# Designs tried in a protein design run: peptides against a protein of PDB entry 4U39. Part 5

Target 1, 302 residues: chain A of PDB entry 4U39
Amino acid sequence: SIKVIGVGGGGNNAVNRMIENEVQGVEYIAVNTDAQALNLSKAEVKMQIGAKLTRGLGAGANPEVGKKAAEESKEQIEEALKGADMVFVTAGMGGGTGTGAAPVIAQIAKDLGALTVGVVTRPFTFEGRKRQLQAAGGISAMKEAVDTLIVIPNDRILEIVDKNTPMLEAFREADNVLRQGVQGISDLIATPGLINLDFADVKTIMSNKGSALMGIGIATGENRAAEAAKKAISSPLLEAAIDGAQGVLMNITGGTNLSLYEVQEAADIVASASDQDVNMIFGSVINENLKDEIVVTVIATG

## One batch from the design tools (peptide; made by RFdiffusion4, then SolubleMPNN)

Design b1_p15_2_s4
Fold by OpenDDE base, seed 1:
Order: structure tokens, then C-alpha cells, then sequence
Structure b1_p15_2_s4 (fold): chain B 302 residues (1-302), chain A 15 residues (1-15)
């Protein structure tokens, strides 16, 4: 089974976005120290952590409170994660709950023997230096607690949105990028396509890899596969080129008109941009909601 | 050298 855990406000917003986009084959768990915020979650499983510590009033933007809240609720987290083969831990780093609790939850998942993948954001520069410093500490703790940690730099989202984009929409786009990171992996396992991957294939690329980067490309038209692949490998979300990666996981998602030729063309572009000795695995997913679009997701590990 | 594109066709196993 695949479980997605949204931790704190940003993680819960990402989980809500995943549910709204009908991401299939995953169980959703919302975790928060704020009981009012947790009530707004669309997840089936809602877990208030640190009820004794926080009284449901949240972590006060303190990561140490988030950490202690997850430690208080360890047994409940273990029970919720039991029997998962794969666990996604998603959070916005820089806050109290997400920054402090996500590493603890990730460690619990890993200790249970699940393939544990972090998908987290760095705060925007406008959120201030305090959040950036807290996020750096949380990311460091996540790296030790997961098999793979995908870090999304929110400031790079500003390169892919309109300059007039309201701050609220920039946060919604961050939630959407978190969704794309989780879905880009989960669909390879859970959603049939032209080329399916098993869990063992994904585990080979993602197990004990540490930090990872994600690129996304979307295109339409006659050259849509090639264009989507080129956009993915040149994505602003890739803080480094994929040529230094030890492993590459690629998702090629299209509608029912996705051809094997388009899949091969996209895979060849990503392979050409990668190192010669890279362990590259790619899958193809059919999403009936994608009429004429191709979405390429690239995850570079190592 | 052909970059090893490991396309694995996984069968029916839902985890």
C-alpha cells in the first residue's frame, strides 16, 4: 500500500490538492498540531498530534514543538503507517509542525520498513529569514530520516508563474508542485500505462539516495513528447542539471492517444541529458483527463 | 554505448 502523509499546514494543503486532482491508489493521512486547520483537511484519516503538548492550538511556528508533538503521538503514527510499502511525507518547511514533525514521521515510516519519500518545499524568500533557517534545519533532519528527499525551492515557482500572480496563487502553485511530485511517482506504481513499473523498480532508484531534484514539463501539439521532456530537464525546479544524477526516475503521462513512439522520444531526450552510467527507469501512465497534453516528470537522485 | 534504458514491464502486482 502507498500512504501520503501531509504534515502541518503546507502538507495538508498539498494533500487537499492531491485529493482534488483524484490521485489514485494512495491512502491520505492529514497530520497537524492545529485542530482547527486539521478539520479543513479532505483526508479520510485525520490525526491530531501533540494534543497534550499543544492542546490543539498549533506549534507556534516552533519546530521543536512540532518534533515533540510527533514524539508524543508516536504510537498513533506507527499504527496509521503499519503495513505501508511506501510512504510519502509531504510538508512545507519553515513552519512549526511541518518542519519539526515531518522528520519524526519519516523516521517512523522508515523504521517500519516502508520506502520513505519526502516531498517538501523550501519557503519563499518573502516568508523571511527565520522560516528559511528553520526550513534548512528541517530539510537536514528529513534527509537523515528518508530514503529520498525531493526538495522544491518555492522561489523557482516564481519563474514559472506570471509576475502578477497573487501571493495566494503562488502558495497554491507550491501545493500543486508537491502534488505533481507525489503523483509523478505514485502513478508509476498505481496507475496503468503503456510501460508499468513495479514497486521494486521504484525502490531500486529511490532507496537510500538522499536528496533529489524534480523537473516537470507539460506540452501539447505534434512534438509534445519531445517538448515536455525538454521542459522537464530544463525545469526551473531543477537547481542542478540532471547530468550529475546517479539515478533518474521518469514519468511520461498522457491521454489515451499517447503513443509508444512519444514515450520512446521523451525517454531518449532525458537519457541523452543524463550521465552515461545513470540508472534510469521510466514509466508511462495513461490519464484520461489529459486529452492532448503530455506531462513529463523527472526525479533525479544522488 | 547504449544507455541502459531499463524499461521494466511490471505485471499485475498492486502493492
Amino acid sequence: as target 1 above (302 residues)
Amino acid sequence: MKKKLLAFYSGKGRP
Scores: peptide ipSAE 0.007, ipTM 0.469, DockQ to the pose 0.058
Fold by OpenDDE base, seed 3:
Formats: C-alpha cells, sequence, structure tokens
Structure b1_p15_2_s4 (fold): chain B 302 residues (1-302), chain A 15 residues (1-15)
C-alpha cells in the first residue's frame, strides 16, 4: 500500500489539495499537534501527536516541541504506517510541527521497511530568517531519515507565478507543487497509462538516494510533448541541471489523446539532457481532465 | 506571457 502522511499545517494543506485533486491509489494520514487545525483535514486518518505535551494547542513554531510530540506518539505513528510499502512524508519546513515531527515520522516509516520519500518545502524568504534556519535543520534531519528527499524551494515558485500574486495564492501554489511531487510518483504505480511502472522499478530508482530535485513542465498544442519536456528539464524548481544525476524518474501525463510518439519524444528530450550512464525510468499516465495538456514531471536523484 | 499558475489537475476521469 501507498500512504501519504501530511505533517503539520503545510503538510495537511498539501494532503487536502491531493484529496481535492482525487489522487487515486493512496491512503491519507493527517498529523498535527494543533487539534483545531487537524479537525479541518480532509484525510480519513487524523492523528493528534503530543497530546500530553501540547494539550492540542500546537507546537508554538518550535521544532523541538514538534520532535518531542512525534516521540510521545511513536506507537500510534507505527500502527498507522504498519504494512505500507511506500510512505510519502510531506511537510512545510520552518514551522514547529512539520519541521520537528516529519523527520521522526520518516524514520519510523523507514524502520518499518517502507520506501520512504520526503516531499517538503523550504519557506519563502519573506517568512523570515528564523523559519529559514529552522527549515535548514529540519531538512538536514529529513535527509538522514528518508530514502529520497525532494526539496521544493518556495522562492522558485515566485518565478512561475505573476508578480501581483497574493501571498495566500503563493502558499496555495506551494501546496500544489507538493501535490505534484507526490502525484507524479504515486500515479506511476497506482494509475494506468501507456507505459506502466511497477513498485520495484520505483524502489530501484529512489532507495537510499538522498536529495532529489523536481522539475515540472506543462504544454498544449502540436509540439506539446517536446515543450512540456523542455520546460520540465529547465524548470525553476530545479536548483541544478539534471546533468550529473545518477537516476531520473519521469512521468508523462496526458489526456486520452496522448500518443506513444509523444511519450517517446518527451523521454528522448529528458534522456538527451541527462548523463549517458543515468539510470532513467519513465512511465505514462492517462488523466482525462488534461484534455489537450501534457504534464511532464522529472525527479532527478543522486 | 501570462504565467499560468501550475494547473490544478483533478484525478476525475482516471481509468
Amino acid sequence: as target 1 above (302 residues)
Amino acid sequence: MKKKLLAFYSGKGRP
């Protein structure tokens, strides 16, 4: 089974966005130290952590409280994650609960033998230096606790939105990018396409790889496959080129009119931008809601 | 170019 665990406010918002987008073939768990915020989750499983420590009043933006809350609730987390083949741990780094609890939850998933993938955001620079420093510590702890860690730099989202985009919409876009990172992987396993991957293929590319970068490209029109692939490999979300990556996971998602030619054209573009010795795996997904759009997601590991 | 927000893709109509 595939489980997605949203940790703290940002992780729970991302999980809500996944549920609203009807991401199939995954079980959703919401974790928080704030009982009021947790009640707003759309997840089937809602877990309050650190009930004795926090009394449901949240972590007060302190990562050490988030960590201790997850440690207090270890047995509950273990039972909720038991029997998962794959666990996505999603969080907004820089807060109390997400930053402190996500590494503990990731370690529990890994110790249970699940393929453990972190999908986390760095805070925007405007959230202040304290959040950036807390996020850096949480990201370091996540790297040790996961098989693969996808880090989304929120400041790069400002390069893909309009300059007049309200702050609230920038956070909603961060939640959407977290959704795209999880869905881009989970759909390769759980959703039929023209080229399906098995769980063993995904495990081979993501097991013990450490840090990963994600690129996303979207296009329409006659050259949509090539344009989407070119946008993915040049995505602002990529802090570096995919050149030098040891592994590449690619998802080509289209509507019912997606052709094998378009899938091959997109794969050839990503391969041409990667090292010759790269372990590249690619899958295709059919999503009838995309109509004329193609979405290419690239995850570079190593 | 109006930077389109990364499209909100629903899972509706997945086979």
Scores: peptide ipSAE 0.005, ipTM 0.389, DockQ to the pose 0.037
Fold by OpenDDE base, seed 2:
Formats: structure tokens, sequence, C-alpha cells
Structure b1_p15_2_s4 (fold): chain B 302 residues (1-302), chain A 15 residues (1-15)
């Protein structure tokens, strides 16, 4: 089974976005120290952590409170994650709950023997230096607690949105990029395509890989596969090129008109941009909601 | 070129 656990406000917003986009084949768990915020979750499983510590009033933007809240609720987290083959831990780093609790939850998932993937955001620079410093500490703790940690630099989202994009829409796009990171992997296992991957394939690429980068490309038209692949490998979300990656996981998602030729063309472009010795796996997914669009998601590990 | 928001539209319609 695949479980997605959203931790704190940003993680729960991402989970809500996943549910709204009907990401299939996953169980959703919302975790928060704020009981009011948790009630707004669309997740089937809602877990208040640190009820004694916080009284449901949240972590006060303190990561140590978030950490202690997860430690207080360890047994509840263990029971909720039990029997998962794969666990996605999603959070916005820099806050109290997400930053402090996500590493603890990730460690619990890993200790249960699940393939544990962190999908987290760094805060925007405009959120201030305190959030950036807290996020750096939380990301460091996440790296030790997961098999793979996908880090999304929110400032790079500003390179893919319009300059006039309202701040609230930039946060919605961060939630959407978190969704894409989870869905780009979960769909390879849970959603039929032209080329399916199994859980063992994904586990081979993602087990004990540490930090990962994600690139996304979208295109339409006759060269849509090639254009989407080129956009993915040159994505602003990639803080480094995919050259030097030890592993590459690629998802090619299209509509019912996606051809095997387009899948191969996209895969060849990503392979050509990767090191010769890279362990690359790719899958294709059919999404009937994608009319003429192809979406390429690349996750570079190592 | 309008930088398309990477807004994947809702997955409405998966069987």
Amino acid sequence: as target 1 above (302 residues)
Amino acid sequence: MKKKLLAFYSGKGRP
C-alpha cells in the first residue's frame, strides 16, 4: 500500500490538492498540531499530534514543538503507517509542525520498513530568514530520516509563474508542485500506462538515495513529447542539472492519444541529458484529463 | 510565451 502523509499546514494543503486532483491508489493521512486546521483536511485519516503538548493550538512556528508533538504521538503514527510499502511524507519546511514533525514521522515510516520519500518545500525568500533557517534544519533532519528527499525550492516556482502572480497563487503552485512530486511517483505504481513500473523498480531507484531534485515539463503540439522532456531536464525546479545523478525516475503522462513513439522520444532526451552510468527507469501514465498535453516529471537522485 | 502555471487540472474522470 502507498500512504501519503501531509504534515502541518503546507503538507495538509498539498494533500488537499492531491485529493482535489483525484490522485489514485494512495491513502491520505493529514497530521497537524492545530486541530482547527486539521478539521479542514479532506484526508480520510486525520491525526492530531501533540494534543497534550499543544492542546490543539499548533506549534507556534517552533520546530522543537513540532518534533515533540510527533514524539508524543509516536504510537498513533506507527499504527497509521503500519503495513505501508511506501510512505510519502509531504511538508512545507520552515514552519513549526511540518519542520519538526515531518522528520520524526519519516523515521517512523522508515523504521516500519516502508520506502520513505520526503517531498518538501523550502520557503520563499520573502517568508523571511527565520523560516529559511528553520527549513534548513528540518531538511537536514529529513535527509537522515528518509530513503529519498525531494526538495522543492519555492523561489524557483516564481520563475515558472507570471511576475504578477499573487502571493496566494504562488503558495497554491507550491502545493501543486508537491502534488506533482507525489503523483509523478505514485502514478507509476498505481495508475495504468503504456509502460508500467512495479514497486520494486521504484524501490531500486529511491532506496537510500538521500537528496533528490525534481523537474517538470509540459507541452502540446506535434513535438510535445520532446518539448516536455526538454522542459523537464531544464526545469527551474532543478537546482542542478541532472548530470551527476546516480538515478533518474521519469514519468511520461499523456492523454489517450499518447504514443509509444512519444514515450520513447521523451525517454531518449532525458537519457541523453543524464550520465552514461545512470540508473534510469521510466514509466508512462494515461490521464484522460490530459487532452493534448504531455507532462514529463523527472526525479534525479544521488 | 505565457508561462503556463504547472496547474494540472483536477484528475476528474479517472475510472
Scores: peptide ipSAE 0.006, ipTM 0.385, DockQ to the pose 0.034
Fold by OpenDDE base, seed 5:
Structure b1_p15_2_s4 (fold): chain B 302 residues (1-302), chain A 15 residues (1-15)
Amino acid sequence: as target 1 above (302 residues)
Amino acid sequence: MKKKLLAFYSGKGRP
């Protein structure tokens, strides 16, 4: 089974966005120290952590409170994660709960033997230096607690949206990028396509890889596969080129008109940008909600 | 070395 755990406010918003976009084949768990915020989750499983410590009033933007809250609730987290083959831990880093609790939850998932993937955001620079410093500490702790950690640099979202994009919409786009990161992996296992992967294929690329980079490309028209692949490998979300990666996981998602030729063309482009000795695994997904669009997601590990 | 594009058609259903 695949479980997606949203941790704290940002993680819960991302989980809500995943549910709203009908991401299939996963179980959703919302975790928070704020009971009021947790009640707004669309997840089937809602877990309040650190009830004794916080009284449901949240972590006060303190990562140490988030950490202690997860430690207090360890047994509940273990039971919620039990029997998962794969666990996605999603959070907005820089806050109290997400920053402190996500590494603890990830470690619990890993200790249970699940393939543990972090998909987290760095705060925008406008959220202030304190959040950025807290996020850096949380990301460092996540890296030690996961098999693979995808870090979304929120400031890079400003390069893919209009300059007049309201702050609230920039946060929604961050939630959407978190959704795309989870879905780009989960669909390879959960959703049939032209080229199906098994969990063992994904595990080979993602087990004990540490930091990962994610690129996304979307295109339409006659050259849509090539354009989507080029956009993915040049994505602003990639803080470095995909050259030097030990592993590449690629998702090519299209509508019912997705051709095997388009899948191959996209895969060849990503392979051309990758090292010669890279372990590249690619899958294709059919999403009937995509009309003429192709979405290419690239995850570079190692 | 040849880039090993491992296209595995795993006909195995969900575990």
Scores: peptide ipSAE 0.007, ipTM 0.460, DockQ to the pose 0.057

Design b1_p15_4_s3
Fold by OpenDDE base, seed 2:
Structure b1_p15_4_s3 (fold): chain B 302 residues (1-302), chain A 15 residues (1-15)
Amino acid sequence: as target 1 above (302 residues)
Amino acid sequence: MIKKIKFFHVGKAPK
């Protein structure tokens, strides 16, 4: 089974966005120290952590409180994660609960033998230096606790959205990019296709790989597959080029008119931008809601 | 060395 755990406010917003976008074949768990915020989760499983420590009042933007809250609730987290083959841990780094609890939850998932993938954001620079420093510590702790850690630099989202985009929409786009990172991988496993990935192939690329980079490309029109692939490999979300990556996961999602030629063309572009010895896995997904749009997601590991 | 690109087409989950 695949489980997605949203940790703290940002992680729970991302999980809500995944549920709203009907991401299939995954179980959702919302984790928070704030009981009121947790009640707003759309997840089937809602877990309040650190109930004794915080009394449901949240972590007060302190990562050490978030950490201790997850440690207090270790047995409950273990029970909720038991029998998962794969666990996504999603969080906004820089806060109290997400920054402190996500590494503890990830370690619990890994110790249970699940393939553990972190999908986390760095805070925007405008959220202030304290959040950036807390996020750096949380990301470092996540790196040690996961098999693969996808880090989304929120400041790079400002390069892919309109300059007039309201701050609230920039946060919604961060939640959407977290969704795309989880869904781009989960669809390759959980959605039955013409050719299914075995979980062992995904495990080979993602197990003990450390930090990963994610690129997204979207295009329409006659050359949409090639354009989407080129945008994905040159995505502002990539903190570096993918040419040194030992592993690449590619998802190409299109409407019912997605052709095998378009899938091949996009895959060839991504493979050509990757190392010669890269282990590349790719899948194609049909989403009837995309109509004429193609979305290419690239995750580079190693 | 032939890049082992595995091509996977993922369809809709059966309802």
Scores: peptide ipSAE 0.010, ipTM 0.487, DockQ to the pose 0.076
Fold by OpenDDE base, seed 1:
Structure b1_p15_4_s3 (fold): chain B 302 residues (1-302), chain A 15 residues (1-15)
Amino acid sequence: as target 1 above (302 residues)
Amino acid sequence: MIKKIKFFHVGKAPK
């Protein structure tokens, strides 16, 4: 089974976005120290952590409170994660609960033997230096606690949105990028394909790989597959080129008109941009809602 | 050198 855990406010917003976009084949768990914020979650499983420590009033933007809250609730987290083959831990780093609790939850998932993938954001620069410093500490702790950590630099989202985009929409786009990171992987595993991806192949690419980069490309028209692939490998979300990556996971999602030729063309572009000895997995997904769009998600590990 | 590429099609999740 695949479980997605949203940790704190940003993680819970991302989980809500995943549920709203009908991400299939995953169980959703919302975790928070703030009981009022947790009530707004769309997740079936809602877990208040650190009830004794925080009294449901949240972590006060203190990562140490978030950490202790997850430690207090360890047994409940273990029970909620038990029997998962894969666990996604999603959080907005820089806050109290997400920054402190996400590494603890990730370690619990890993200790249970699940393939543990972090999908987290760095705060926007406008959220201030304190959040950036807290996020750096939380990201460091996440690296030790996960098999793979996808870090999304929120400031790079500002390069893909209109300059007049309201601050609230920039956060919604961060939630959407977190959704794309989880869905880009989960769809490859959770959806029965014409050719089943062996979970062992995903585990080989993602197990004990440390940091990962994610690129996204979207295109329409005659060359949409090639354009989407080129946009993905040159995505502003990639802090580096994928040429040095030891592993690449590529998802090609299109409408019912997605051809095998388009899948091959996109895969060849990503493969040509990657190391010769890279271990690559390429999946294609049919989503009727995309109509004429192709979405390419590239995750580079190692 | 044959790149280790695995291609697969993921079907629709059963509704």
Scores: peptide ipSAE 0.018, ipTM 0.516, DockQ to the pose 0.069
Fold by OpenDDE base, seed 3:
Structure b1_p15_4_s3 (fold): chain B 302 residues (1-302), chain A 15 residues (1-15)
Amino acid sequence: as target 1 above (302 residues)
Amino acid sequence: MIKKIKFFHVGKAPK
């Protein structure tokens, strides 16, 4: 089974965005120290952590409170994660609950023997230096606690949105990029297909790889597959080129008109940009909501 | 070395 655990405000917003986009074949868990915020989650499983420590009033933007809250609730977290083959831990880094609790939850998932993938955001520079420093500490702790850590640099989202984009929409786009990171992997495993990826192939590419990079490309029109693939490998979300990656996961998602030729063309572009000895796995997904759009997600590991 | 590309087509689950 695949579980997605959203930790704190940003993680819970991302989980809500996944549920709203009908991401299939995953169980959703919302974790928070704020009981009022937790009640707004769309997840079936809602877990308040650190109830004694925080009294449901949240972590006060303190990562040490988030950490201690997860430690207080360890047995409940273990029970909720038990029997998962794969666990996605999603959080916005820089806050109290997400920054402090996500590494503890990730370690619990890993200790249970699940393939543990972190999908987290760095805060925007405008959120201030304190959040950036807290995020750096949380990301370091996540890197030790997971098999693979995807870090989304929120400032790079500002390169792909309009300059007049309201701050609230920039946060919604960060939640959407978190969704795309989880869905880009989960759809390869959990969505019934003509040919499913073996979970063993995903496990081989993602186990003990440390940091991973994610690129996303979206295009429409006659050359949409090639354009989406080129945008994915040159995505502002990629902090480096994918040419040195030991492993690549590629998801090609399109509407009902997605052709095998378009899938092959996109795969050939990503393969050509990757190392010669890269272990590449790729899947194609049909999403009727995309109409004429193709979405290419590339995750580079190693 | 030939790049090992594993292709997998993931369809919608039939309702």
Scores: peptide ipSAE 0.016, ipTM 0.495, DockQ to the pose 0.076
Fold by OpenDDE base, seed 4:
Structure b1_p15_4_s3 (fold): chain B 302 residues (1-302), chain A 15 residues (1-15)
Amino acid sequence: as target 1 above (302 residues)
Amino acid sequence: MIKKIKFFHVGKAPK
């Protein structure tokens, strides 16, 4: 089974966005120290952590409180994650709960033998230096606790959105990019498409790889596959080029009109941008909601 | 030498 665990406010918002977009074949778990915020989750499983420590009043933007809250609730987290083959841990780094609890939850998932993938955001620069420093500590702890860590730099989302985009919409776009990172992997395993990957292939690419880069490309029209692939390999979300990556996971998702030719064209573009000796796996997924759009997700590891 | 990749706009996610 695949489990997606959203940790703290940003992780819970991302999980809500995944549920709203009907991401299939995954179980959703919402984790928070704030009981009122947790009640707003759409997840089937809702877990309040650190109930004794926090009394449901949240972590006060302190990562040490988030960490201790997850440690207090270890047995409950173990029970909720038990029997998962894969666990996605999603969080916004820089806060209290997400920053402190996500590494503890990831370690619990890994210790249970699940393929553990972190999909986390760095805070926007406008959230201030304190959040950036807290996020750096949380990201470092996540890297040690996961098999693969995807870090989304929120400041790169501001390069994709209009300059007049309200702060609330910038956070919604961060939630959407977290969704795309989880869905881009989970769909390859859980959603039937033109080319499916088995879990063993994904495990080979993602096990003990440390930090990964994610690129996303979306396009429409006659050259949509090639355009989406080119956008993915040059995505602002990529902190580096994929040409040095030892492993690449590619998802191509389209509507019911996605052709095998479009899948091949996109795969050839991503392969040509990768190292010659790269271990590349790719899958294709049909999503009826995309209509004429193609979405290419590239995850580069190593 | 990490080449600065040109920023391509990630298209809007499907609504």
Scores: peptide ipSAE 0.000, ipTM 0.408, DockQ to the pose 0.027

Design b1_p15_4_s4
Fold by OpenDDE base, seed 4:
Structure b1_p15_4_s4 (fold): chain B 302 residues (1-302), chain A 15 residues (1-15)
Amino acid sequence: as target 1 above (302 residues)
Amino acid sequence: MKKEIKFLHVGKAPK
C-alpha cells in the first residue's frame, strides 16, 4: 500500500489538493498539532499529535514543539503507517509542526521498512530569515530520515507565475507542485497499466538516494510532448542539471489522446539530457482531466 | 554502455 502523510498546515493543504485532484491508489493521512486546522482536512485519517503537549493549540511556529509532539504520538503514528510499502511525507518547512514532526514521522516510516519519500517545500524568502533557518534544520533532519528527499524551493515558483500573483495563489501553486511530486511517483505504482513499475524498480531508484531534484513541464498543441519534456529538464524547480544524476524517474501524463509516439519523443528528450550510464525508468499515465495537456515530471536521484 | 530505459505504460486508474 501507498500512504501519503501531510504534516502540519502546508502538508495538509497539499493533501487536500491531492484529494481534490482525485489522486488515486493512495491512502491519505493528515497530521497536525492544531485540532481546528486538522478538522479542515479532507483526509479520511486525521491524527492530532502532541495532544498533551499542545492541547490542540498548534506548535507556535516552534520546530522543537513539532518534534516533541510527534515523539509523544509515536505509537499512533506507527499504527497509522503499519503495512505501508511506500510512505510519502509532505510538509511545508519553516513552520512549527511540519518542520519538527515530519522528520520524526519519516524515521518511523523508514523503521517500519517502508520506502520513505519526503516531498517538502522551502519557504518563500518573503516569509523571513527565521523561517528559512528553521526550514534548513528541518530539511537536514528529513535527509537523514528518508530514502529520497525532494525539496521544492518556493522562490522558484515565483519564476513561473505572474509578478502580480496574490500571495494566496503562490501558496496554492506550492501545494500544486507538492501534489505533482507525489502524483508523479504514485501514479507509476498505483495506477494499473500495461507495464507497471514493480515496486522493486521504484525502490531501486529511490532507496537510500538522499536528495532528489524535480522538474515539471506542461504543454499543449502539436509539439506538446517535446515541449513538456524540454520544460521539465529545464524547469526552474531543478536546482541543478539532470546530466549528473545516477537515476531518473520520468512520468509522462496525458489525456485519452496521448500517443505512444508522444511518450517515446518525451522519453528520448529526457534520456538525451541525462548521463549515458543513468538508470532511467519512465511511465505513461492517462488522466482524463488533462484533455489536451501533457505533464512531464522528472525526478533525478544520485 | 546502453542506457537501461524501462518503459512503463500505466493504464486508466479504475473508476
Scores: peptide ipSAE 0.010, ipTM 0.459, DockQ to the pose 0.076
Fold by OpenDDE base, seed 5:
Structure b1_p15_4_s4 (fold): chain B 302 residues (1-302), chain A 15 residues (1-15)
Amino acid sequence: as target 1 above (302 residues)
Amino acid sequence: MKKEIKFLHVGKAPK
C-alpha cells in the first residue's frame, strides 16, 4: 500500500489538495498538533500527536515541540503506517509541527521497511529568517530519515507565478507543487496508464538515494510532449541540471489522446538530457481532466 | 553523494 502522511499545517494543506485533485491509489493520513487545524483535514485518518504535550493547541512554531509530539505518539504513528510499502511524508518546513514531527514520522516509516519519500517545502523568504533556519534543521533531519527527500524551495514558485500573485495563492501553489511531487510518483505505481511501473522499479530508483531534483513541464498543442519534456528538464525547479543524476524517474501524464509516440518523444528528450549511464524509468498516465495538456514530471536522483 | 531533491512548480495553469 501507498500512504501519504501530511504533517502539520502545510502538510495537511497539501494532503487536502491531493484529495481535492483525486490522487488515486493512496491512503491519506493527516497529522497535526493543532486539533482545530486537524479537523479541517479531508484525510480519512486524522491523528492528533502530542495530545499531552500540546493539549491540541499546536506546537507554537517550535520544532522541538513538534519532534516531542511525534515521539509521544510514536506507537500510534507506527500503527497507522504499518503495512505500507511506500510512505510519502509531506510537510511545510519552518513551522513547529511539520519541521519537528516529519523527520520522526519518516524514520518510523523507514524503520517499518517502507520506501520513505519526503516531499517538503522550504518557506518563502518573506516568512522570515527564523522559519528558514528552522526549515534547514528539519530538512537536515529529513535527509537522514528518508530514502529520498524532495525539497520544494517556495521562493522559486515566485519565479513561475505572476508578480501580482497574492500571498495566499503563492501558498496554494506550494501546496499544489507538493501534490505534484507526490502524484508524479504515486500515479506511476497506483494509476493504470499506457506504461505502468511496478513498485520494484520505483524502489530501485528511490531507495537510499537521499536528495533528488524535480522538474515539471506542462504544454498543449501539436508539439506538447516535446515542449513539456523540454520545460521539465529546463525547469526553474531544477537547481542543477539532470545530467549528473544516477537515476531518473519520469512521469508523462496526458489526456485520453496521449499517444505512445508522444510518450517516446518526451522520454527521448529527458534521456538525452540525462547521463548516458543513468538508470531511467518512465511511466505514462492517462488523466481525462487534462484534455489536450501534457504534464511531464522528472525526478532526478543520485 | 545524496543529492537534495528540490521540487519546484513550473507551469501557469492556463486560465
Scores: peptide ipSAE 0.008, ipTM 0.387, DockQ to the pose 0.031; fails the geometry check
Fold by OpenDDE base, seed 1:
Structure b1_p15_4_s4 (fold): chain B 302 residues (1-302), chain A 15 residues (1-15)
Amino acid sequence: as target 1 above (302 residues)
Amino acid sequence: MKKEIKFLHVGKAPK
């Protein structure tokens, strides 16, 4: 089974966005120290952590409180994650709960033998230096606790949105990018008849790889597959080129008119931008809502 | 409209 665990406010917003976009084949768990915020989650499983420590009042933007809250609730987290083959841990780094609890939860998932993938954000520069420093500590702790850590630099989201985009919409786009990171991987293994082969390939590429980068490309028109692939490998979300990656995961998602030729063309572009010895896997997904759009997600590992 | 996401194909990139 695949579980997505949203940790703290940012992680829970991302999980809500995943549920709203009908990401299939995954179980959703919302974790928070704030009981009121947790009640707003759309996840089926809602877990309050650190109830004794925090009394449901949240972590006060202190990562050490978030850490201790997850440690207090270890047994409940273990039970919620038990039997998962794969666990996505999603959080906004820089806060109290997400920054402190996400590494603890990731370690619990890894200790249970799940393929553990972190999908986290760095805060925007405008959120202030304190959040950036807290995020750096949380990201460092996440790297040790996961098999693969996708880090989304929120400041790079400002390069892909309109300059007049309200701050609230920039946070919604961060939630959407977190969704795309989780969905881009989960869709590769969502088909029940192929799960074992595809999961083994995903596991081979993602196990003990440490940091990963994600690129996203969207295009329409006659060359949409090639354009989406080119946009993905040159995405502002990629802090480095993919040519040095040991592994590449590619998802190509299109409408009902997505052709095998378009899938192959996009895969060839991504492969040509990668190392010759790269372990690349790709998946194609049909989403009837995309109509004429193609979305390419590239995840570079290693 | 049911947002059906259907997996179509997974493969390895051609070497």
Scores: peptide ipSAE 0.006, ipTM 0.367, DockQ to the pose 0.391
Fold by OpenDDE base, seed 2:
Parts: structure tokens; C-alpha cells; sequence
Structure b1_p15_4_s4 (fold): chain B 302 residues (1-302), chain A 15 residues (1-15)
């Protein structure tokens, strides 16, 4: 089974966005120290952590409170994650709960033998230096606790949005990027496509790889596959080129008109941009909500 | 050495 655990406010917003976009084949768990925020989750499983420590009032933007809250609730987290083959841990780093609890939850998932993937954001620079420093500490702790860690630099989202984009929409885009990181992997396993991957293939690429890069490209028209692939590998959220990656996971999602030729063309472009010794796996997904669009997601590991 | 792998850009879905 695949479980997605949203940790704290940002993680739970991302989980809500996943549910709203009908990401299938996954079980959703919402975790928070704030009981009021947790009640707004759309997840089937809702877990309040650190009830004794915080009394449901949240972590007060302190990562140590978030950590201790997860430690207090360890047995409940173990029970909720038990029997998962794969666990996605999603959080907005820089806050109290997400920054502190996500590494603890990830370690619990890993200790249970699940393939543990972190999908987390760095705060925007405008959220202030304190959040950036807290996020850096949380990301460091996540790296030790996960098999693969995808880190979304929110400042790079500002490069794809209009300069006049409201701050609230920039946060929604960060939640959407978290969604795409989870969905881009989970759909390869859980959603039938033209080319399906098994869990063993994904496990081979993602096990003990450390940090990961995720590129996304979207295009329409006759060359849509090639354009989407080129956009994915040149993506501004790529803080590095994929040419040095030891592994690449590629998802090509299209509508009912997605051809095997388009899948191959996109795969060849990503392969050509990768190291010759790269272990690349690719899958294709049919999404009936995509008309003429192709979405290419590239996750580079190693 | 665990290489730090960084996040790639998400293209906007066309409206």
C-alpha cells in the first residue's frame, strides 16, 4: 500500500490539494499539532500528535515542539503507517510541526521497512531568515530519515508565476508542486497507463538515494511530448542539471490521445540529458482530464 | 557522498 502523510499546515494543505485533484491509489493521513487546523483536513485519517505537550494549540513555530510531539505520538504513527510499502512524507519546512515532526515520522516509516520519500518545501525568502534556518535544519534531519528527499525551493516558484501573482496563489502553487511530486510517483504504481512500473522498479531507483530533483514540463500541440520533456529537464526548480543523477524516474501523463511514440520521444530526450550510466525508469499515465496536454515529471536521484 | 538532489520547476498546467 502507498500512504501519503501530510505533516503540519503546509503538508496538510498539500494533502488537501491531492484529494481535490483525485490522486488515486493512495491512503491519506493528516498529522498536526493544531487540532483546529487538523479538522480542516480532507484526509480520511487524521492524527493529532503531541496532545499532552501542545494541548492541540500547535507547535508555536518551534521545530523542537514538533519533534517532541511526534516522539510523544510514536506508537500512533507506527500503527497508522504499519503495512505500508511506500510512505510519502510531505511538509512545508520552516514551521514548527512540519519541520520538527516530519523527520521523526519519516524515520518511523523507514524503520517499518517502507520506501520513505520526503516531499518538502523550502520557505520563500520573504517568510524571513528564521524560517529559512529552521527549514535547513529540518531538511538536514529529513535527509537522514528518508530513502529519497525531494526539496521544493519555493523561491523558484516565483520564476514561473506572474510578478503580480498574489502571495496566496504562490503558496497554492507550492502545494500544487508538492502534489505533483507525490502524484508523479504514485501514479506510476497505482494508475494504469501505457507503460506501468512495478513497485520494485521504483524501489530500485529511490531506495537510499538521499536528495532528489523534480522537474515538470507541460506542453500542447504536435511536438507536445518533446516540448514537455525539454521543459522538465530545463525546469527552474532544478537547482542542478540531471546529467549527474545516478537514477531518473520519469512520468509521462497525457490524455486518451497520448501515443506510445510521444512517450518514447519524451523518454529519449530525458535519457539524452542524463548520464550514460543512469538507471532510468519511465512510466506513462492516462489522465482523461488532460485533453491535448502532456505533463512530464522527472525525478532525478543520486 | 549522498548527493543533494534539488527540486525541478513545475510548469503551469495550461488553463
Amino acid sequence: as target 1 above (302 residues)
Amino acid sequence: MKKEIKFLHVGKAPK
Scores: peptide ipSAE 0.007, ipTM 0.380, DockQ to the pose 0.031; fails the geometry check

